# Designs tried in a protein design run: peptides against a protein of PDB entry 3V4L. Part 268

Target 1, 386 residues: chain A of PDB entry 3V4L
Amino acid sequence: GQPLAKDKVALLIGNMSYWEHPKLKAPLVDVYELTNLLRQLDFKVVSLLDLTEYEMCNAVDEFLLLLDKGVYGLLYYAGHGYENFGNSFMVPVDAPNPYRSENCLCVQNILKLMQEKETGLNVFLLDMCRKRNDYDDTIPILDALKVTANIVFGYATCQGAEAFEIQHSGLANGIFMKFLKDRLLEDKKITVLLDEVAEDMGKCHLTKGRQALEIRSSLSEKRALTDPVQGAPCSAEALVRNLQWAKAHELPESMCLKFQCGVHIQLGFAAEFSNVMIIYTSIVHKPPEIIMCDAYVTDFPLDLDIDPKHANKGTPEETGSYLVSKDLPKHCLYTRLSSLQKLKEHLIFTVCLSYQYSGLEDTVEEKQEVNVGKPLIAKLDMHRGL

## One batch from the design tools (peptide; made by RFdiffusion4, then SolubleMPNN)

Design b2_p26_2_s2 (from b2_p26_2, 13 letters changed)
Fold by OpenDDE base, seed 2:
Structure b2_p26_2_s2 (fold): chain B 386 residues (1-386), chain A 26 residues (1-26)
Amino acid sequence: as target 1 above (386 residues)
Amino acid sequence: GFETITVVSMDPDEENRIVEEVTLPK
């Protein structure tokens, strides 16, 4: 019969906004496109941008809690990285210059922990450079991996080589994701799918002789990303996993705020990523005596580092949100919260209504405090250890 | 129109080095 997955879980990390290293562009679009494709494949996807070392460790720990016997686990990483002695290191955004193994996450350590969960399939997609880091001569003494015939590595590039991004019209894609996305939905064994992606990369003039996909696999079974989730009664563990994932992806409900002047505001929320949310405000009712009326959001928790200069924009694109803008209501004010993993408390903020009456020169302000609880990834309390 | 595609290194030591620039017809 066709193999069945007990469940399918993916962690996608895209690091771009490095503090001490060159900024990347590709991870934004690549994580977003891959998230949408994996959701069509019935994966439970956690998608995270711009994580610190501590936040990456916690994201991996929470991902490992979602893994169990016969679950398909997929880890995707796009960002800076290196490979020393056959060990792959993912570089957090707060990594020093130069970085070392002590500042980074070792993928083979994550694999060891995934093997302890008795997973049905382990897929690693690593969209990073594989050059040696000459500043780190540490040979990690890794414990011997268990011999499991269920591991697949897709490396975006060859050992000792660079990965590249393709920039056009202010956007960028990783070369790997550019070809992966065209085949990811195919009902093929994952190693066959990746081999076809490698062939497509090898035919492209932009990629040929520059970057080549490396596939490392122990996969003895015909496992595909299209394999259906087993529909029989979920184990207690599968119910817990489903509830935990659902909590991490619950948006605040849209709110209708009523002000004393008779103005009504719609407050809405959209997820760009598991740690990135767009807040939007719109005027849904205005008395005729009010000629001008704007609804601003302010007084965010300090943990979010929200610059007021980047809040309350007339377009999603002015916030840096280029991907979800088509699905958002038009004629709103938009604010992008890009660091929801940092939120320790409930998301409490102020909605400020500024308005002008016909025949009065002075603007009037009314304010309402809004508590939306812990949105999206903030429900996982990724900071419980600090 | 034409579209310019830029291929950029992701190597941190190369500081986002442009390795190729290609102008293609749209």
Scores: peptide ipSAE 0.404, ipTM 0.872, DockQ to the pose 0.623
Fold by OpenDDE base, seed 3:
Structure b2_p26_2_s2 (fold): chain B 386 residues (1-386), chain A 26 residues (1-26)
Amino acid sequence: as target 1 above (386 residues)
Amino acid sequence: GFETITVVSMDPDEENRIVEEVTLPK
């Protein structure tokens, strides 16, 4: 019979806003596009941008809690990275310059932990450079991996080589993701699919002789990302996993706020990533005697580091939200909350209504505090260890 | 119009090194 997955879980990490290293652009689009494709494949996807070392460790730990016997696990990383002695290191956004293995996440250590879960398939897609870090002379003592015959690595580039991004119209894609996205939905063994992606990269003038996909696999079975999930989750563990994933993806409900002046505001929420949410406000009712009226969001928790200069924009794009703008209502004010993983408390903020009456020169303000609980990834309390 | 595509290194030791610039018709 066709192999069945007990479940399918993916963690996607895109690091671009480095503190001490060059900023990247591709991880934004690549994580978003891959998230949408993996969701079409019935993966439970956690998508995270711009993680610190601590936040990356916690994201991996939460991902490992979603893994169990016969579950398909996929880890995607786009960002800075290096390879020393055949070990791949993912570089967090807070990594010092120079970074070392002690500041980074070793992919082979994550693989070891995935093998302890008795997973049905382990896929790593690593969109990073594979150059040696000459500042790290540490020889990793890795424990011997188990012989599970269910491992697939897709490296965006060859050993010792750079990875590249293609920038266009203010957006970028990684070269790897550019070709992977065209084939990812194909009902093929994952190693065959990646081999076809490697051929496509080899045919393109932009990639030929610059970047080549490397496939490293021990996969003995015909397993595909299209493999169906085993029917109704009857196990207590499957129910717990489904509930844990659902918590990490729960948006606040849309609210209708009523002000004393008779203005009604709709407050809405959209997920860009598991740690990135857009708040939007729209005026749904205005008395005719009010000539000007704007609804601003303000007084966010300090742990979110929200710059008021980037809040309350007339377009999603002015907030940095280029990807979800098509799915958002028009004629709102938009605010992008990045870094929801930093939220320790409930998301409490103020909706400030600024308005003017006909024949009065003075602007009037009314304020309402809103508590939306813990949105998205903030429900996992990734900071419980501090 | 024309669009410019830039190929940029993801090398952590290189500050956004442009390795190729291609102008294509839109």
Scores: peptide ipSAE 0.414, ipTM 0.875, DockQ to the pose 0.640
Fold by OpenDDE base, seed 4:
Structure b2_p26_2_s2 (fold): chain B 386 residues (1-386), chain A 26 residues (1-26)
Amino acid sequence: as target 1 above (386 residues)
Amino acid sequence: GFETITVVSMDPDEENRIVEEVTLPK
């Protein structure tokens, strides 16, 4: 029979906004496209952009809490990285220049921890460069991995080689994701699927002789990403996992704010990623005596590091949100919160209504404070050491 | 129409070097 997964969990990390290193573009689209595909495959997906070392460690720890016996675990990373002595290192956005292993997350350490969970399948998809870091001669003394026949690595590039992005029409995709996305939904053994992706990459004139997929696997069973989740009564652990995941993906409810002037504002929320939310405001009712009316959001928690210059835009694209713009209501003001993992407290902010009466030159302002609790990933309390 | 596709290195040492630029028919 086809193998069954006890559950399917994915952590996707896309680092692009490096402090001390060149900025990337591909991880944005790649994490988004992969998130949508893995959701169609019944994965519980946590998708995170631009994580610090501390935030990456916490994201991995929370991911490991979602893993259990027979669960399929998938880790995807897109960003800067290196490979020393067969160990893969993911580079956080706050990594110094030069970075070392002490500033980075070792994928093989994560694999060890996944093996301790007795997972049904461990998939690593690493869309990063695999050049040696000559500034770090530390050989990680990795404890010997358990012999498990349930591991698959898809490296976007060969050992010692670069990964590339393809830029077109102002968007960028990683070369790996460009080909992976076309096959990811196929009901095939994961190694066979990746071999077909490698063949497609090898046939493309843009990628031929530049980038080749490397597959490393110890997979004794015919496991696929399409393998159905076992519908058996959830163990207490599976219930906890489902609740934990559901909390991390709960959006604030849409609100209707009523101002004293009789204006009604709809305040809405949309998830772009697990740590990225779009806030949008729209005028749903305006008295006829009010000629102009705008609803701005302001007074965000300082921990979110929101630049007011990028808030309250007339389009999602002006906030840097190119991906979810089709699913958003039109004719709103839009604000992108890109660092929800930094939120320690409830998300409290002000809605400021600015308006003019017919025949009055002066602009009037009314303000309401809004508390939406902890949105999305902020519910996991990633900053509270367990 | 035509679209321009650029292939860019993700290597931190190459500072986003464009390695190829191709104009393709849409």
Scores: peptide ipSAE 0.390, ipTM 0.866, DockQ to the pose 0.601
Fold by OpenDDE base, seed 5:
Structure b2_p26_2_s2 (fold): chain B 386 residues (1-386), chain A 26 residues (1-26)
Amino acid sequence: as target 1 above (386 residues)
Amino acid sequence: GFETITVVSMDPDEENRIVEEVTLPK
């Protein structure tokens, strides 16, 4: 018969805005494109950008709680990384310069914990450099991995090699994601699919002799990312997993705000990632006696670290949102909240209407406080240590 | 038109080192 997954869960991490290291561009587009493809494959996807060490640990721990016997787990990472003594390390955005293993997440430790869950398939996709870090002589004492025949590693590059990004028109893609996206929806054994991606990379003039996919597999069974999820969630654990995923993807409802002057504002919300939301405001009704009016969002929680200079932009692109701009309403003011994981409480902010009456020189302001609860990933309370 | 594609290293020790630049027809 066709193999079945008990469920399918994915954690995607893209680190690009490093504090003490060169900024990357590829992780933004690569996490977005992979999220959309894995959703078409019925994966429960959490997509996170720009995580600190503590936030990465919590994201991995929450992901491991979703894993169980016969579940398909996929972990994707795009960012800085290194490989020492066959151990792969993912570098958080707050890592010092130089970084060490104590500042980074060891992939083999995560793999050990995934093996304890008796998963039906474990896929690791690592879009990072695999050069040695000469500032770290630590040999991790890894406990012996269980002998399991359900692990697949896709390393974007060879051992000791660099990974590369392709920059085009202000966007960038990782070389690995550029080829993976064209095949990811194919109904093939995951190792066969990755072998075909490796062949496509090997035929491209930009990648040939520069970057090659390395596949490591213990997979003895025919398993594909297209394998259907086993029917209606009958277990308590499956219901909990569905509820946790639904919470992490719940947007605030669009609101119609009415001001005393008779102006009506539409307030809307869009998800770019699980930790990135765009707020947009538009004037939907204006009395004829009001000649000009604008609706600004202000007074955000300090935990979000929002620079007012980057808020209330006339285009999504001016906020740093290039991917979802086509799906957003036009003629709004846009604000991008990029760090929703940092939110400890409800998202409360002020909508300020600034307006002028015909024949009055003075600008008038009206304000309304808005509480939208905990949007997206903020519902998982990632900052509350277990 | 033409578009320029740049291949850039993701090496953390390298500040966005361009390793290849290719101009392609749009």
Scores: peptide ipSAE 0.390, ipTM 0.868, DockQ to the pose 0.614

Design b2_p26_2_s3 (from b2_p26_2, 13 letters changed)
Fold by OpenDDE base, seed 4:
Formats: sequence, C-alpha cells, structure tokens
Structure b2_p26_2_s3 (fold): chain B 386 residues (1-386), chain A 26 residues (1-26)
Amino acid sequence: as target 1 above (386 residues)
Amino acid sequence: SFKTVTVVSMNPDEKERIVEEVTLPV
C-alpha cells in the first residue's frame, strides 16, 4: 500500500533583506509559491521571511515541536548559505560580514533533531549557494547521525557551485523553484520527483551548465509528498500539534469601526506569510455631508520597525506586497507588517480618520485604538524562551 | 511573444551578480 503520513509539516524560510550582505529577490516568490503548493498537499506550512539568527533558531525549535513519530517534516530554505566539509549552513539576515558557523544554522544539526522525533520522512530543500566559506575553518563536531532510511536532500546546486535567480518584470524566482513548482504536486516517490526536476533543469538552455540539482537520499520506502495524512483519531500529541499550528495561522477578525462623525471603516487583515500580514482599511459608510475621508493606520509597536513611508498605500504593490494583491479588496489603504515574529505584546495600533465637511476648509481627525491580539506567528511567543 | 529575463548570482562574494540577459519565448 501507499505509505501514510501521521501528519505533514513544513518550515519555509526565505532570507533576502540581509544587513551586511547583498540583498536577494527570489526567496519572496519562492517561499510564497512553495507555501501554496505544500498547502494543496495537506502540509501544515509555516512560512517566514527575513529572520535573524535568534528568530531562525526559534522557528526551527517550533518546527521540531510539530514533529513526531511518522510525521513528514520538510524544511525549505532560500537565502545566502555555504557548505563546509559537507555541512550546510543557512545564513541569517543579521549575520556579520564575514559570517561564521557560530552565526549560522547547520542543517545537519536540524536533521539530527528531526531524527530524534522518529519522523516518517525528512526532506530538506536548500536553495542557496554551496561555496566554501574560507573565513570559517571550523569542522562542526556533529554527533553521528542515526541510520534512518527516510532522508532526502534536494540541493538547488552542486557542491562548490552557485545558485541563481531569474529576474523578470521586477519579480524573481530561484532556478530551483522554477522547475520544482511544475512537478511538486505529482504522485511520485520524492527522489523520483527530484530526479525529474534535475532533468528539466538539465534540458533548459538557461540552466544547462550553470546550475544542476544535487539529490542526496537514504530513502528505503516509496514516500511521496502526496502521501495521505492518516485520518486515525489524533493522539494527544497530534491534537496539540494541530492546535499549535492553527494558533500560528489565526488572523485577526475583520472589524467595523464607527466614528463619531458617522463614518464606518472596515479594518481587514490578510496573511502573506506566517510573519507577514497586510492591514487594509476601507470606507464602508460615509455621511453625505463628508466630502473627503481617509482612514490611516499609525502608532504601531516599535518592535515591528514599520517605516511610515511604506504605510497607508493606495495599492498593495506600493507596500511591497506583489503576491496577495489579487486576493485583497480593492480601493483600500494598505499597510504591510513584515516582521510579526518581533511582536512580543499584543498588536495595538491607532486608526486615524481624516475627513472634511462640505463647506469647511479644515480637516477633522478622529482616532480609535485597536487591539487585535497576537496575529499569526506572534501567537507562538518565539521570543519567550521555552 | 518574447520576455527578457536576467540571470543573477545568489553568491554574496560575486562582484558582478548579473550573469546574463536572455530573451525567452513566452
């Protein structure tokens, strides 16, 4: 029979906004496209952009809490990275220049921890360069990995080689994701699926001789990403996992704010990623005596590092949100919160209504404070040491 | 129709990250 997964969990990390290193573009689209595909495969997906070292460690720890016996775990990373002595290092956005292993997350350490969970399948998809870092000669003394026959690595490039992105019309995809996305939904053993992706990369003139997929696997069973989740009564652990994941993906409820002037505002929320939320405001009722009326959001928590110049835009694209713009209501003001992992407290902000009466030149303002609790990933309290 | 795509290195040490501009059929 086809293997069954006890559950399916994915952590996707896309680092692009490096402090001390060149910025990337591909991770934005690649994490988004992969998230949507893995959701169609019944994965519980946590998708995170632009994590610091501390935030990456916490994201991995929370991911490991979602893993248990027979669970499928998938880790995807897109960003800067290196490979020293067969160990893969993911580079956080706050990594110094030059970075070392002490500033980075070792994928083989994560694999060790996943093996301790007795997972059904461990998949690593690493969309990063695999060049040696000559500034770090440390050989990680990794404890010996357990002999498990449930491991698959898909490296976007060969050992010692570069990964590339394809830019078009201001967007970019990684070369790996460009081919992976076309096959990811196929009901095939994961190694066979990746071999077909490698063949597609090898046939394309754009990628031939530039980038080639490397597959490393110890997979004794015919396991696929399409393998159904076991519908048996959830163990107490599976209930806890489902609740924890659901909690991390709960959006604030849409609110109808009523102002003293008789204007009604709809305040809405949309998830772009597990740590990225779009706030949008729309005028749903306006008295006829009010000629102009705008609803701005302001006074955000300082921990979110929101630039007011990028808030309250007339389009999602002006906030840097190119992906979810089709699913958003039109004719709103939009604000993108891109660092929800930094939120320690409740998301409290002000809605400021600016309006003019017919025959009055002066602009009037009314303000309401809004508390939406902890949205999305902020519910995991990643900053509270467990 | 044709689209122009730019191939860019993800290597942080690459000084000239733009590797190639390619016109592809759509």
Scores: peptide ipSAE 0.463, ipTM 0.902, DockQ to the pose 0.610
Fold by OpenDDE base, seed 2:
Structure b2_p26_2_s3 (fold): chain B 386 residues (1-386), chain A 26 residues (1-26)
Amino acid sequence: as target 1 above (386 residues)
Amino acid sequence: SFKTVTVVSMNPDEKERIVEEVTLPV
């Protein structure tokens, strides 16, 4: 029969906004495109941008809690990275310059922990450089991996080589994701799918001699990303996993705020990523005596580091949101919250209505406090240890 | 028609970071 997955879970990390290293651009689009494709494949996807070392560790720990016997686990990483002695290191955004293994996450350590969960399939997609880090000669003493015939590595590049971004018109894609996305939905064994992606990369003049996909696999079974989730009664563990994932992806409900002047505001929420949310405000009713009326959001929790200069923009694109702008209502004010993982408390903020009456020169302000609880990834309390 | 794209290395070393303009057929 066709193999069945007990469930399918993916963690996607895209690091771009490095503090001490060159900024990247591709991880934004690549994580977003991969998220949408994996959702079509019935994966439970956690998508995270710009994580610190601590936040990356917690994201991996929460991902490992979603893994169980016969579950398909997929880890995707796009960002800076290196490979020393056959060990792959993912570089957090807060990594020092130079970074060492102590500042980074070792993928083979994550694999060890995934093998302890008795997963049905372990897929690693590593969109990073594989050059040696000459500042770190530490040989990690890794415990011997269990011999499991269920591991697939897709490295975006060869050992000792670089990965590349393709930048055009202000957007960028990774070379790996450019080819992966065209085949990811195919009902093929994952190693066959990746081999076809490698062939497509090898035929392209842009990639030929620059970047080549390396596939490392122990996969003895015909497992595909298209394999259906087993529909029989979910174990108690599968129910817990489904509830945990659902909590991490619950948006606040849209709200209608009524002000004393008779103005009504619609407050709405959209997810760009599991840790990135857009707030939008629109005037849905205005008395005729009010000639000008704007609804601003302010007084965000300090943990979010929201610069007021980047809040309340006339377009999603002015907030840095280029991907979800088509699905957002028009003629709003938009605010992008890009660090929801940092939120320790409930998301409480102020909606400020500024308005002008016909024949009065002075602007009037009314304010309402809004509590939307813990949105998206903030429900996982990734900071429980600090 | 041709499009110019910028190919950028993900190398963390800014001195070794390759930045190339490549013209591709559309």
Scores: peptide ipSAE 0.456, ipTM 0.909, DockQ to the pose 0.792
Fold by OpenDDE base, seed 5:
Structure b2_p26_2_s3 (fold): chain B 386 residues (1-386), chain A 26 residues (1-26)
Amino acid sequence: as target 1 above (386 residues)
Amino acid sequence: SFKTVTVVSMNPDEKERIVEEVTLPV
């Protein structure tokens, strides 16, 4: 018969805005494109950008809570990384220079924890460099892995080699994601799919002799990313998993704010990633006696570290949002909240209406406080240590 | 039409991260 997954869960991490290291660009587009493809494959996807060490640990712990017997687990990472003694290390955005294993997440430790969950398939897609870190002489004492015969690693590059970005018009893609995306929806055994991606990379002049996909697998069964999820969630654990995932993807409802002057504002919300939300405001009704009016969002929680100079932009692109701009309403003011994981409390902010009456020189302001609860990933309380 | 793409190393220790500029057909 066709293989069945009990469920399908993916964690995607893209680190680009490093504090002490060169900034990357590809993780933004690559996490977005992979998120959309895995959603078409009925994966429960958590997509996170620019995580600290602590935030990465919590994201992995929450991902492991979604894993259970026969569940397909996929971890994708795009960012800085290294490989020492066959162990892969993902580098958080707050990692010091130089970084060591104590500042980084070991992929083989995550694999051990996934094996303890008795998963049906473990897929690691690692879009990072595999050069040795000569500043880290630590030999990780890894516990012996179980023989589960359900593991697939797709390394974007060979052992000891670099991974590369292709930059164009201010955007970038990882070389690995450029080829993976064209085949990811194919109904093939995951190791066969990745082998075809490796052949496509090998035919490209940009990649030939520079970067090659390495596939490391112990997959004894025919498993594909297209494998259907086993029918209606009959277990209490499956219901809990569905509720946790739904919470992490719930946007605030659009609001219609009414001001005393008779101006009506539409306040809307869009998800770019699980930790990145765009707020947009538009004037939907204006009395004829009001000649000019604008609706600004202000007074955000300090935990979000929002620079007011980057808020209330006339285009999504001016906020740094290039991917979802086509799906957003036009003629709004846009604000991008890029660090929703940092939110400890409800998202409370002020909508300020600034306006002028015909024949009055003075600008008038009206303000309304808005509470939208905990949007997206902020519902998982990633900052509350277990 | 043609587009210029820049190939950039993801290695943080690489001093000259720009490796190649390539003109591709669109």
Scores: peptide ipSAE 0.483, ipTM 0.907, DockQ to the pose 0.639
Fold by OpenDDE base, seed 3:
Structure b2_p26_2_s3 (fold): chain B 386 residues (1-386), chain A 26 residues (1-26)
Amino acid sequence: as target 1 above (386 residues)
Amino acid sequence: SFKTVTVVSMNPDEKERIVEEVTLPV
């Protein structure tokens, strides 16, 4: 019979806003596009941008809690990285300059932990450079991996080589994701699918002699990303996993706020990533005597580091939200909350209505506090260890 | 129509991260 997955879980990490290193652009689009494709494949996808070392460790730990016997696990990483002695290191956004293995996540250590879960398939897609880090002379002592015959690595580039971005109109894609996305939905053994992606990269003039996909696998079974999930989750563990994933993807409900002046505001929420949410406000009712009326969001928790200069924009794009703008209502004010993983408490903020009456020169303000609980990834309490 | 794309290195140690500008058909 066709192999069945007990479940399918993916963690996607895109690091681009480095503190001490050059900023990247491709991880934004690549994580978003891959998230949408893996969701079409019935994966439970956690998508995270711009993680610190601590936040990356916690994201991996939460991902490992979603893994169990016969579950398909996929880890995608786009960002800075290096390879020393055949070990791949993912570089967090807070990594010092120079970074070392002690500041980074070792992919082979994550693989070891995935093998302890008795997973049905382990896929790593690593969209990073594979150059040696000459500032790190540490020889990793890795424990011997189990012989599970269910491992696939797709490296965006060859050993000792660079990965590249293709930038256009302010957006970018990684060269790897550019070709992977065209084939990812194909009902093929994952190693065959990646081999076809490698051929497509080899035919393109942009990639030929610059970047080549490397496939490293020990996959003894015909496993595909298209493999169906085993029917209704009857196990207590499967129910817990489904509930944990659902919590990490729960948006606040849309609210209708009523002000004393008779203005009604719709407050809405959209997920860009598991740690990135857009808040939007719209005037849904205005008395005719009010000539001007704007609804601003303010007084966010300090842990979110929200710059008021980037809040309350007339377009999603002015907030940095280029990807979800098509799915958002028009004629709103938009605010992008990045870094929801930093939220320790409930998301409490103020909606400030500024308005003017016909024949009065002075602007009037009314304020309402809104508590939306813990949105998206903030429900997982990634900071419980502090 | 044509679009100009910029190929950029993901290497943090690369001084000249822009490696090529390419005009592609749209």
Scores: peptide ipSAE 0.480, ipTM 0.908, DockQ to the pose 0.644

